# Designs tried in a protein design run: peptides against a protein of PDB entry 4XPM. Part 6

Target 1, 160 residues: chain A of PDB entry 4XPM
Amino acid sequence: VMLHSKNVKGFLENTLKPYDLHSVDFKTSSLQSSMIITATNGGILSYATSNNDVPKNSINEINSVNNLKMMSLLIKDKWSEDENDTEEQHSNSCYPVEIDSFKTKIYTYEMEDLHTCVAQIPNSDLLLLFIAEGSFPYGLLVIKIERAMRELTDLFGYKL
Target 2, 67 residues: chain B of PDB entry 4XPM
Amino acid sequence: DIKGTIAFDTHGNVIESTGVGSQRIEDIGDLSKVTLDAEGFAQVQGDSLLVHLYKRNDITLAVYTSA

## One batch from the design tools (peptide; aimed at target 1 R147)

Design b1_p10_1_s1 (made by RFdiffusion4, then SolubleMPNN; from b1_p10_1, 5 letters changed)
Fold by OpenDDE base, seed 4:
Structure b1_p10_1_s1 (fold): chain B 160 residues (1-160), chain C 67 residues (1-67), chain A 10 residues (1-10)
Amino acid sequence: as target 1 above (160 residues)
Amino acid sequence: as target 2 above (67 residues)
Amino acid sequence: LFDEILSDFI
């Protein structure tokens, strides 16, 4: 069964929620953005953003979407470079993971003052991308995206 | 009494921090080098605080307490 | 207590 567009959008919106720890007094901010993009050209297939204060169809919204498009392209390019660089794959910015016997990698990237992480959905042409504020710890961001990716099994093996 | 905590991964990246731990992120470098016992436990004396280290499933938790 | 804290992550 494949995820429908509405289901994917709702999933991404849910990932925006802050992470709350139960045993310690620690809470993160909401993710700024969550996206599924193509690994081929960085095109956005689905996205969610926590900034809902911008009027729909406004110039400001368009600019915001354009900014996401730019970021997705830049991150895709960086990801592509790293996937072709053995040394980068062994850096502290790369987390090899295995989900249900499928291997993938999570990369963390500093984008200006933002913390981002991206991972190829296993055996697919898709990337999952989280963008957070600089206050969001990278280690937790990695855990978050790994757990989120485990919920996207319907997209495993998806080819464009 | 717990004064703070730091959780970090095998890459030295922070997962969470609370209390005095939030002000001692730089300790991760040294804490990551500490040899743990078979149960993944160690204690490190630091200034006026005692650090309790626990490592499981590639996550290290440092708990700062009074000595 | 320590196990409880760790359980949030593992």
Scores: peptide ipSAE 0.189, ipTM 0.922, DockQ to the pose 0.779
OpenDDE base, seeds 1, 2, 3, 5: peptide ipSAE 0.110, 0.183, 0.147, 0.131; ipTM 0.899, 0.920, 0.916, 0.721

Design b1_p10_1_s2 (made by RFdiffusion4, then SolubleMPNN; from b1_p10_1, 5 letters changed)
Fold by OpenDDE base, seed 4:
Structure b1_p10_1_s2 (fold): chain B 160 residues (1-160), chain C 67 residues (1-67), chain A 10 residues (1-10)
Amino acid sequence: as target 1 above (160 residues)
Amino acid sequence: as target 2 above (67 residues)
Amino acid sequence: LFQEILDDFI
């Protein structure tokens, strides 16, 4: 099924859900935000946020969106730098993965008190970005984004 | 009887922790150095607790028991 | 039990 804009939004909204481990007494918080951004300039193509209590078109919403834009740009910049740094690609903040014979990397970044995770959709000009509270373990963020990436095969190879 | 658990990845990042494991996150450094057998298993004796290590697909699960 | 717990992560 080809992903349309509405389908992408719904997908991102679904990724906001907490990670619930049923075998142990452990459950994460919801993600604060989930986004698909461009790898070229960090522009937001689609996003979802757990804060749905903000009135639409309010100044608070605008500020929230602006914050997301800033975060996406900053993370894109860090990602770009790391992609050009062999040492960073072998750090504890980089996770190489292979999905259906496509290779990509997952990066984790501490942004203020937030835990973030970003990965290039294989062979594409797009990045998937998760933003969570500091209580969300990086290890689970990595697993979560990897599993999410496996559901975005329609975007593999997408070029702007 | 399980007293707690810690799950962590190859980078030492915590995936989950429960029970006494939540208070033993610092053990990850040492646990990551333990040599596992061909099945990805090891047992390590600690202070009054026995740690059962299971590793598969780059994830290590440490289970703390009183044994 | 241990395998079941581990399977939640992989």
Scores: peptide ipSAE 0.172, ipTM 0.730, DockQ to the pose 0.834
OpenDDE base, seeds 1, 2, 3, 5: peptide ipSAE 0.110, 0.109, 0.118, 0.113; ipTM 0.790, 0.548, 0.727, 0.703

Design b1_p10_1_s3 (made by RFdiffusion4, then SolubleMPNN; from b1_p10_1, 6 letters changed)
Fold by OpenDDE base, seed 4:
Structure b1_p10_1_s3 (fold): chain B 160 residues (1-160), chain C 67 residues (1-67), chain A 10 residues (1-10)
Amino acid sequence: as target 1 above (160 residues)
Amino acid sequence: as target 2 above (67 residues)
Amino acid sequence: LFQKILDDYI
């Protein structure tokens, strides 16, 4: 079943949910934002944000469309640079992963006080991007995005 | 008798911390250097706590106990 | 117990 825009939106909304470790007393906050963007231009194809009931009152609100666009472009640029840098690919901010024989990399970036992670959907022109508060551990972000990508097999190999 | 825990990945990034583990995040540097056995287990004696290390699939769990 | 805890992360 191919993912339609509505299905993708619902998928991204589900990724906003906190990560709850039941074996220990530990639960994260919700993601602030979850997006699928183009690897070429950083354009947003789909997005979900938490706290949707909060009225826009500041340019600094990351849930605003304009701020999301800005962050998408910035992260895409960093990702592009790192993909062309062998040293960065072996840093502690890069996680090579393999999903169903498809290889990709997960990158973590600190953006202001936020924790972000981004990964290219295998063999595609698309990036999956998570934005969380600084209290969200990078290790769990990486696990979260890896597991999320495993549910996006229909987008593997997607070309613009 | 668990006093706390730390879970971290191969990059040293914290996954979770509880109890005394939340106050000992700096231990990850040393814990990551500990040689584990074939089953991914090791025990390291600290100052007043014993650390039980378990590693599987790039995730390391450090459990702090009194003994 | 330890294995159960670890399994939550994998």
Scores: peptide ipSAE 0.157, ipTM 0.727, DockQ to the pose 0.788
OpenDDE base, seeds 1, 2, 3, 5: peptide ipSAE 0.078, 0.100, 0.071, 0.069; ipTM 0.654, 0.694, 0.643, 0.642; seeds 2, 5 fail the geometry check

Design b1_p10_1_s4 (made by RFdiffusion4, then SolubleMPNN; from b1_p10_1, 5 letters changed)
Fold by OpenDDE base, seed 4:
Structure b1_p10_1_s4 (fold): chain B 160 residues (1-160), chain C 67 residues (1-67), chain A 10 residues (1-10)
Amino acid sequence: as target 1 above (160 residues)
Amino acid sequence: as target 2 above (67 residues)
Amino acid sequence: LFQEILDNFI
């Protein structure tokens, strides 16, 4: 099954949902944003946001999208730097993972007051990016993004 | 009775915290050093609380109880 | 809890 743009958008929207851990009476906030971006330029290919109160085509919506563009670019740059830095790859902010036979890394970044995590979709020119509030634990973000990537096998090996 | 919980990963990052656990995130450093039994379990007495440690699938859960 | 975390997202 091939993921079309609409399917990807819907998938990303689904990733926004919070963890609701009833066994310990713990619930996170929803993700602020979920994005597929290019590893080369940080360009947004698809995105979802939890803030739907902004009217379409409003200046606020445009500003919101611009903010996402800025965030994606910044995170892409940090990711690129870390991929070329062995020390960063061995820090507690880097999580090597293997999905099927493909290896990738999950990075966590503090962006102002936000908690973010990013991972290269295996063998692709694409990054999956989650942005959450500071109250969202990094550990859960890592688990979440790892699980999400397992559902994006159609994008494995995608080259621009 | 459970007074709180902390779950953390192998990097020491918080996965979840509840109750008194939310106020004791700094305990992760020490808790991560505790030797668990073959079933991934340990108990550690600290202050007025007993900490029950469970590790499964690279996640450690600390449960704080009074006894 | 462990299983709940894993099951919270497909």
Scores: peptide ipSAE 0.274, ipTM 0.768, DockQ to the pose 0.297
OpenDDE base, seeds 1, 2, 3, 5: peptide ipSAE 0.082, 0.104, 0.203, 0.101; ipTM 0.841, 0.865, 0.788, 0.835

Design b1_p10_2 (made by RFdiffusion4)
Pose (drawn by RFdiffusion4):
Structure b1_p10_2 (pose): chain A 143 residues (1-50, 63-86, 92-160), chain B 67 residues (1-67), chain P 10 residues (1-10)
Amino acid sequence: VMLHSKNVKGFLENTLKPYDLHSVDFKTSSLQSSMIITATNGGILSYATSNSVNNLKMMSLLIKDKWSEDENDTNSCYPVEIDSFKTKIYTYEMEDLHTCVAQIPNSDLLLLFIAEGSFPYGLLVIKIERAMRELTDLFGYKL
Amino acid sequence: as target 2 above (67 residues)
Amino acid sequence: EELHDEIMEF
């Protein structure tokens, strides 16, 4: 099994969109970036930006390790269930940036959102949890 | 009139904020400790501003008005 | 409650 590079890229581009509420006068900026990376090496499989390529590689590996350390050391952590599949959503403050990361269930891949410091964490968590619901094709993807 | 709002989750993380809500994010620590009535309502205040609380689906909404 | 439900429609 392999990834359909163009469609995953398109998916990540779609995850970039900001929230724009009218019930209250509230709007976020769009995500800084959205990436799918390996849980193993932190290597980037696909990404979308709304800063530079060099900067994404460094952040990705860093969050991969932070996630890896938290995932087996016996911040916020949100246990989630999707169609009886379990995963965990972590938030990490990356300098002045807000990030969410979660392993795609039973896969060797992580989904990573990078947003500005003004993007509320609770909202970032909901964005990534719903986005993961669209990634059933990637559940169980093994390297 | 509504002076502001804050919505926050069970971890106390913010989902959205407007008005004085964005200036009072620190209120969440106290607000999250408020025990709501049987229907999920409460009213509390730190100062001249009245905070109306409603919680459902693990999301608490606080709206700020005058007393 | 109505405002809460409207916000949750996001």

Design b1_p10_2_s1 (made by RFdiffusion4, then SolubleMPNN; from b1_p10_2, 6 letters changed)
Fold by OpenDDE base, seed 4:
Structure b1_p10_2_s1 (fold): chain B 160 residues (1-160), chain C 67 residues (1-67), chain A 10 residues (1-10)
Amino acid sequence: as target 1 above (160 residues)
Amino acid sequence: as target 2 above (67 residues)
Amino acid sequence: SDLLDEILKG
């Protein structure tokens, strides 16, 4: 089973869409970014951003990509530290979840003014990472990423 | 006659908030300690609002009403 | 609650 890069990119782009409830007047902003990164080095394998107003090949685009690279590395480092810290795994910022027969954890991290969450794709060397504005509730962000991971079963067990 | 809502998870993190609920996020601490009945329901009288609590599948919904 | 259902099933 193989997910082509284009398919993954499209998937990530779809995750950017805001969460819109109909029972009450509640709607989030779009995610700023959605990424699949390596758990080993934090390298970006695929990404999507909501800020598409930056001209192609411009210095601003390069800076944007560089910022994503930096953030992915920072979050990977935090994730790695927490995975080696039993106390952090029992904190309120860690959500143990089970998808089918696979277990994983969702971590929430505040990065400056941004709300982020990251989760290891079950049994894989990959992390799924969402970056949102500070107005995006953490509880909803966790639900969002969990449901997204359930759609990535083809990547379960993926090893680099 | 709903004045607002707060939905939160077992970690105390907000899932959604509306109306007066958006201004009462600090209530989650106390609301999370409320003992629910066998159906996952409770009512708590606040300062001037009645809070209806519903819990299902680790999600708690607090509905604020005047009565 | 309809809202709770929407969150759970959405």
Scores: peptide ipSAE 0.528, ipTM 0.941, DockQ to the pose 0.661
OpenDDE base, seeds 1, 2, 3, 5: peptide ipSAE 0.517, 0.516, 0.514, 0.514; ipTM 0.943, 0.943, 0.943, 0.943; seeds 2, 5 fail the geometry check

Design b1_p10_2_s2 (made by RFdiffusion4, then SolubleMPNN; from b1_p10_2, 5 letters changed)
Fold by OpenDDE base, seed 5:
Structure b1_p10_2_s2 (fold): chain B 160 residues (1-160), chain C 67 residues (1-67), chain A 10 residues (1-10)
Amino acid sequence: as target 1 above (160 residues)
Amino acid sequence: as target 2 above (67 residues)
Amino acid sequence: SKLLDEILKF
C-alpha cells in the first residue's frame, strides 16, 4: 500500500494511541505529538497531536504549533550533532536498528519535561519524531517508533 | 503473588513497570548484570522480595514476589 | 511469562 501525503496525517494520528497491557496493570498515556520533519532544516512536513481540546485559531493553538516548530528544530539540531558524534552514538540514548536491509538510529531526548524520540527514516532526508509525557518509558517509546518506521517503507530513500 | 514488575531493554531503559517495580527502577543497574541460564532465566533475592528474571529478544522482565 | 509474551507482541 502506497503512502501518500493524505495518508501520512492519518498514520501519525494512529501512532498517538497508547499501549495497554492486559496481563498487568500498565497503560501509557497517548503520545502528545507525532511528526515527520526534514533532517536538513527541521521543517514539519506532517504532524498529529493528541491535545485536540484547544480551539482553532486560538492563542493557545498558535503557541502549541509554534512550540512544535521549536521542538522539532531543537531535536533536529541535537540529532544532527549526534550523527557526527561517536560517543553519543554509543550512549544508552542511541539505538542502532535495521529495518529490512536499511540501517538507521533511534535517539531518545529529554525535552523539558517531555520524553521524545527521533529516528531518521532509512536512507531519507526525513525524521520521524515522537513526543510523549514524562511518564512514557523510553524503552517503550523506542519500541513504538521502531514499529512505526516499519510501516513507512514508502518513505525509505526519500530525498528532498 | 506478583508484587510488581519491571521490563527493560539492553540499554537499561524501562519498557514498563508496575507495583513495587515502579518504585525500584534503580534495581535495573544490578539486575542487568545478573547472569541468566540457557533459557534466559534467573532468580535473585532483593531485600525482602524475590526477583524472577526473564530475558528474551533483548527484553528483560523482572517479576517481584514475596517468595 | 504471559507478561513478557504480551510485551513482545508490541
Scores: peptide ipSAE 0.577, ipTM 0.944, DockQ to the pose 0.683
OpenDDE base, seeds 1, 2, 3, 4: peptide ipSAE 0.540, 0.577, 0.546, 0.574; ipTM 0.942, 0.944, 0.941, 0.943; seed 3 fails the geometry check

Design b1_p10_2_s3 (made by RFdiffusion4, then SolubleMPNN; from b1_p10_2, 6 letters changed)
Fold by OpenDDE base, seed 2:
Structure b1_p10_2_s3 (fold): chain B 160 residues (1-160), chain C 67 residues (1-67), chain A 10 residues (1-10)
Amino acid sequence: as target 1 above (160 residues)
Amino acid sequence: as target 2 above (67 residues)
Amino acid sequence: ASLLEEILKF
């Protein structure tokens, strides 16, 4: 099975859905954004944003995309720095994980009032990036991105 | 009577919180140090609340009750 | 346990 750009977009859109726990009275908001970006320069290969009333091709849409570009670049830079910093890899903001014998790390970053997490797709030049409101718990965000990454095996080892 | 809950991971990051738990996130530091029994359970008496701890698969759930 | 199981299903 090959992941085409269209399929990836749909996948990312599906990751936006909130958690609605039934065991307790707890519900999150939807993710603001979900993206696959390049680890080299933070370029956006695919993205999804929460449904809103922003008209297509409007100035507001352009501004929102530009904001995503800026955030992706900033997070890529932080990620790159942390990958070269042993101390940061052992902080509470770094989660080592193993998926089907492939090792990667999930990082959490506070971006203004937003909660973000990013992970390198195993052995690839790609990063998976989630952006959520500050009310979205980091622990649950990490679980979410780990589960999502397990469904992206077709991108494992992808090189630009 | 359950007054609230906190679920947190091995890094001390919150997974979910409800009720009084949402106002007691700072308790995670102390709760993470509590020794659990062989089944992953513990009880800690706090101020006026009793905290029931359950750990499974590196996730800890704290349930705050009046007794 | 019920809550933990629910979380782990995500």
Scores: peptide ipSAE 0.352, ipTM 0.743, DockQ to the pose 0.574
OpenDDE base, seeds 1, 3, 4, 5: peptide ipSAE 0.067, 0.319, 0.200, 0.055; ipTM 0.630, 0.799, 0.833, 0.649; seed 3 fails the geometry check

Design b1_p10_2_s4 (made by RFdiffusion4, then SolubleMPNN; from b1_p10_2, 5 letters changed)
Fold by OpenDDE base, seed 5:
Structure b1_p10_2_s4 (fold): chain B 160 residues (1-160), chain C 67 residues (1-67), chain A 10 residues (1-10)
Amino acid sequence: as target 1 above (160 residues)
Amino acid sequence: as target 2 above (67 residues)
Amino acid sequence: SDLLDEILKF
């Protein structure tokens, strides 16, 4: 399956869905946002958000989009710093993973009251970024982003 | 019967929690140090609850019961 | 455990 620009948006929207266990009473909220950003400058290439209650072209929408831009920049900066910091790569906030033959890392970051995780799409100039409410457990968030990244093989090796 | 659960990863981060487990996240520190048997099982007596530990594929599940 | 199995299927 080929991932084109129009398909990426739908993919990200699908990542917003919550987890719901049946064995016990456990259900997460939806992700607040899901994005693909550039590792170089934190520019947003595509994004999805669950807060669709905001009227289009409203001030609130503009503020929310701007907030996403700022968060993406901040997270990109943190990621960039951590990629150059061996200590941070050995913290509980860093998960080295291997998908197929490609290695990458998943980082978790607290952003104000939000739980976020970010991972470089293997061998690419792109980052996958999830933003969730504080009630979303980090361990589950990591599992979620790993599973999602496994579906983005078409973007592996993507260079700007 | 189950009073609660905590599932956590090898980094000690929570995957899920329910019932009394949601109020005992701090137990992860101690639970992560428990030696499991060859099948990935252990049983630990808590303050008032029995904790059943199951580990598989880097995920540890703690099930809290009264006995 | 059914719960563990369910989590592993995420």
Scores: peptide ipSAE 0.586, ipTM 0.945, DockQ to the pose 0.685
OpenDDE base, seeds 1, 2, 3, 4: peptide ipSAE 0.425, 0.515, 0.479, 0.448; ipTM 0.938, 0.943, 0.941, 0.939

Design b1_p10_3 (made by RFdiffusion4; failed a check: a repeat of another design)
Pose (drawn by RFdiffusion4):
Structure b1_p10_3 (pose): chain A 143 residues (1-50, 63-86, 92-160), chain B 67 residues (1-67), chain P 10 residues (1-10)
Amino acid sequence: VMLHSKNVKGFLENTLKPYDLHSVDFKTSSLQSSMIITATNGGILSYATSNSVNNLKMMSLLIKDKWSEDENDTNSCYPVEIDSFKTKIYTYEMEDLHTCVAQIPNSDLLLLFIAEGSFPYGLLVIKIERAMRELTDLFGYKL
Amino acid sequence: as target 2 above (67 residues)
Amino acid sequence: FFDDVLDEFI
């Protein structure tokens, strides 16, 4: 199996959209970036930006390792279940940026959201959990 | 009138904040320790501002008004 | 009001 590059890219572009509430006067900025990366090498498979390409490669590898260290060392961590599939959502403060990362269930891929420091973590976690529900095609994707 | 709001999750992370809510994010540590009534309501205050709490679906909503 | 705000996130 292989990734449909254009559709995954389009998916990530869609995950960039900000929240804009009217019930209370609240709105976020859009995500700084959204990426799917390998859990193995931290290599980027696809990304979307609303900063530079060079900067994303560094951050991706860093979060891959931080996630890797946490995932087997016997912050916030949210256990989640999607259609009986399990994964975990981690938050990482990357300098002044807020990030969420989660392994796509049973896959060798990670989904990574990068937002400004003003983007609330709890909201970023909800955004990534719902976004993962749209990625059933990628569950079990093995390298 | 409503002077602000904060919504936060069970880890104490913020989902949204407005008004004085954004200036009082530090309140969450105390607010998250409040034990709610059987229906999920509570009222507490740190100062002249009254905090109305309601929690459902692992999300706590705090709204700030005067007392 | 409470339900209206929380349903944005639920």

Design b1_p10_3_s1 (made by RFdiffusion4, then SolubleMPNN; from b1_p10_3, 6 letters changed)
Fold by OpenDDE base, seed 5:
Structure b1_p10_3_s1 (fold): chain B 160 residues (1-160), chain C 67 residues (1-67), chain A 10 residues (1-10)
Amino acid sequence: as target 1 above (160 residues)
Amino acid sequence: as target 2 above (67 residues)
Amino acid sequence: LFDEILSDFT
């Protein structure tokens, strides 16, 4: 399936859906945000956000456009640093993965009270970024973003 | 009867937790060190609970039971 | 459970 720019936002919106397991009594919240940003400057190319059932001023602020911009920059900066840090790449917060014949890394970052994970779309200048509540387990978040990246093959090798 | 579960990855990060497992996340450190058999299975006695370990696809599932 | 986790994304 070919993914065009017009379809990217819809794709990101679909990534917001929670996990609802049936084998065990476990269900997550929806992702707060899902984004594709530039690896160079942290610029947002596309994003999707969700609303929580429980009103919280902090959540509303986190999902604001301005806050998303700030978070994207912060995460991009941290990612850039880690890509040049051998120790960080060997921490339990870094998951080297291979999709098809392409290698990439998934990083998890605590941002305020949120759980985030970011991964470079293979061989591209783009990062995929998930932002979730603190109740969303990191291990599951990593699985989620890996599965999502497998559906973004059209963006593999994308250069700015 | 199952009292709870913890699923975790090879990095020791939680994938899911339920029941008493949600209160025993700290067990992952010890559970990750348990040697599993060829079928990816082991049993470990932990406190008053028996832990059944299953590993598949780099995911380890710990099932807590009374016996 | 393992398959459910890995196949949840659609």
Scores: peptide ipSAE 0.539, ipTM 0.943, DockQ to the pose 0.222
OpenDDE base, seeds 1, 2, 3, 4: peptide ipSAE 0.525, 0.532, 0.527, 0.538; ipTM 0.941, 0.942, 0.942, 0.943

Design b1_p10_3_s2 (made by RFdiffusion4, then SolubleMPNN; from b1_p10_3, 4 letters changed)
Fold by OpenDDE base, seed 5:
Structure b1_p10_3_s2 (fold): chain B 160 residues (1-160), chain C 67 residues (1-67), chain A 10 residues (1-10)
Amino acid sequence: as target 1 above (160 residues)
Amino acid sequence: as target 2 above (67 residues)
Amino acid sequence: LFDEILDEFT
């Protein structure tokens, strides 16, 4: 099944769900945001947020969207820098992964008090970006985004 | 009697923590240096707790029990 | 127990 724009939104919304372990008493908060952005400019192609209680077109919503735009741009910029920095690619903030013979990297970035994770969709001009509260463990965030990436095979090789 | 757990990856980043493990995240540094046996197991005695370590698929699980 | 817990992450 090919991912359409509506399907992508729904997919991102689904990623917001908290991780609940069954074997131990551990449950995370929901992701604050989940986005697909362009690797070139950091433009948001699709996004989902957990706080949907804000009235539409309210000042709070506008501020929230603007904040997402800012964060996406900042993260994209740092990602771009790291992709051109061998040392950064060998830091603890970088996870090289391979999905179906496609290589990509997962980066973790602390943005103020938030925990973020970004990964280039293999061979594409797109980045998948998760934003979580500081209480969300980075190791789990990496696992989460990797698993999510595996569900986005339709976007592999997508070029702008 | 399990008092808590910590799971962490090869980068030392937490995957999950419960119980006393949530208060002992700083242990990861030392736990990551522990030599595991051929089955990926080890035990480490620390203060009043015994730590049971198991590593599989680049994930290390630490289980804290009473000594 | 260890296997059960780890299986949730792998």
Scores: peptide ipSAE 0.488, ipTM 0.944, DockQ to the pose 0.922
OpenDDE base, seeds 1, 2, 3, 4: peptide ipSAE 0.475, 0.474, 0.487, 0.480; ipTM 0.943, 0.943, 0.943, 0.942

Design b1_p10_3_s3 (made by RFdiffusion4, then SolubleMPNN; from b1_p10_3, 5 letters changed)
Fold by OpenDDE base, seed 2:
Structure b1_p10_3_s3 (fold): chain B 160 residues (1-160), chain C 67 residues (1-67), chain A 10 residues (1-10)
Amino acid sequence: as target 1 above (160 residues)
Amino acid sequence: as target 2 above (67 residues)
Amino acid sequence: LFDKILSDFI
């Protein structure tokens, strides 16, 4: 199945759902945002947010989008720095993973009071980015983004 | 009787926590150093709590019960 | 119990 822009948006929206461990009394909040951005410039190609109560075209919505743009750029910059830093790649904030024989890395970054997680879609110019509240455990966030990337095989090797 | 749980990864990051486990996240540092048996199990006894450890697929689960 | 809990996220 070819992943079209609309399909990507729907996919990202689905990732916003909270994680519920049914075997124990544990449930997370929804992700604040889920995004696909460019690894080159941090530009947003697609995004989803949990707070959809803001009227469309409102100042608050514009500010929210601008905030996402800012965060995406900041995270991209830090990711780029870490990709050129061997020590950072071996820190507790970096998770090397392999998906279908493709290697990539998942990074966790604390952005103010938010917990974020970013990973390069294997062999692509794209990054998948999750933004969650501080109550969202990093370990679970990593698991979540890894599972999400496994569903984005159509974007593997995507070049701008 | 389970009093709480903590699951954490090889980086020491929390995956989930419940009950008393949510108040004992700092235990991960010590729990991560516990030597597990061939089946991936261990038990660590405290003053009033017994911690049951189980590791599989690089995930460690700690279950807190009464000692 | 352990397997049940782990199965939720592995």
Scores: peptide ipSAE 0.327, ipTM 0.934, DockQ to the pose 0.846
OpenDDE base, seeds 1, 3, 4, 5: peptide ipSAE 0.133, 0.094, 0.189, 0.076; ipTM 0.696, 0.669, 0.728, 0.681

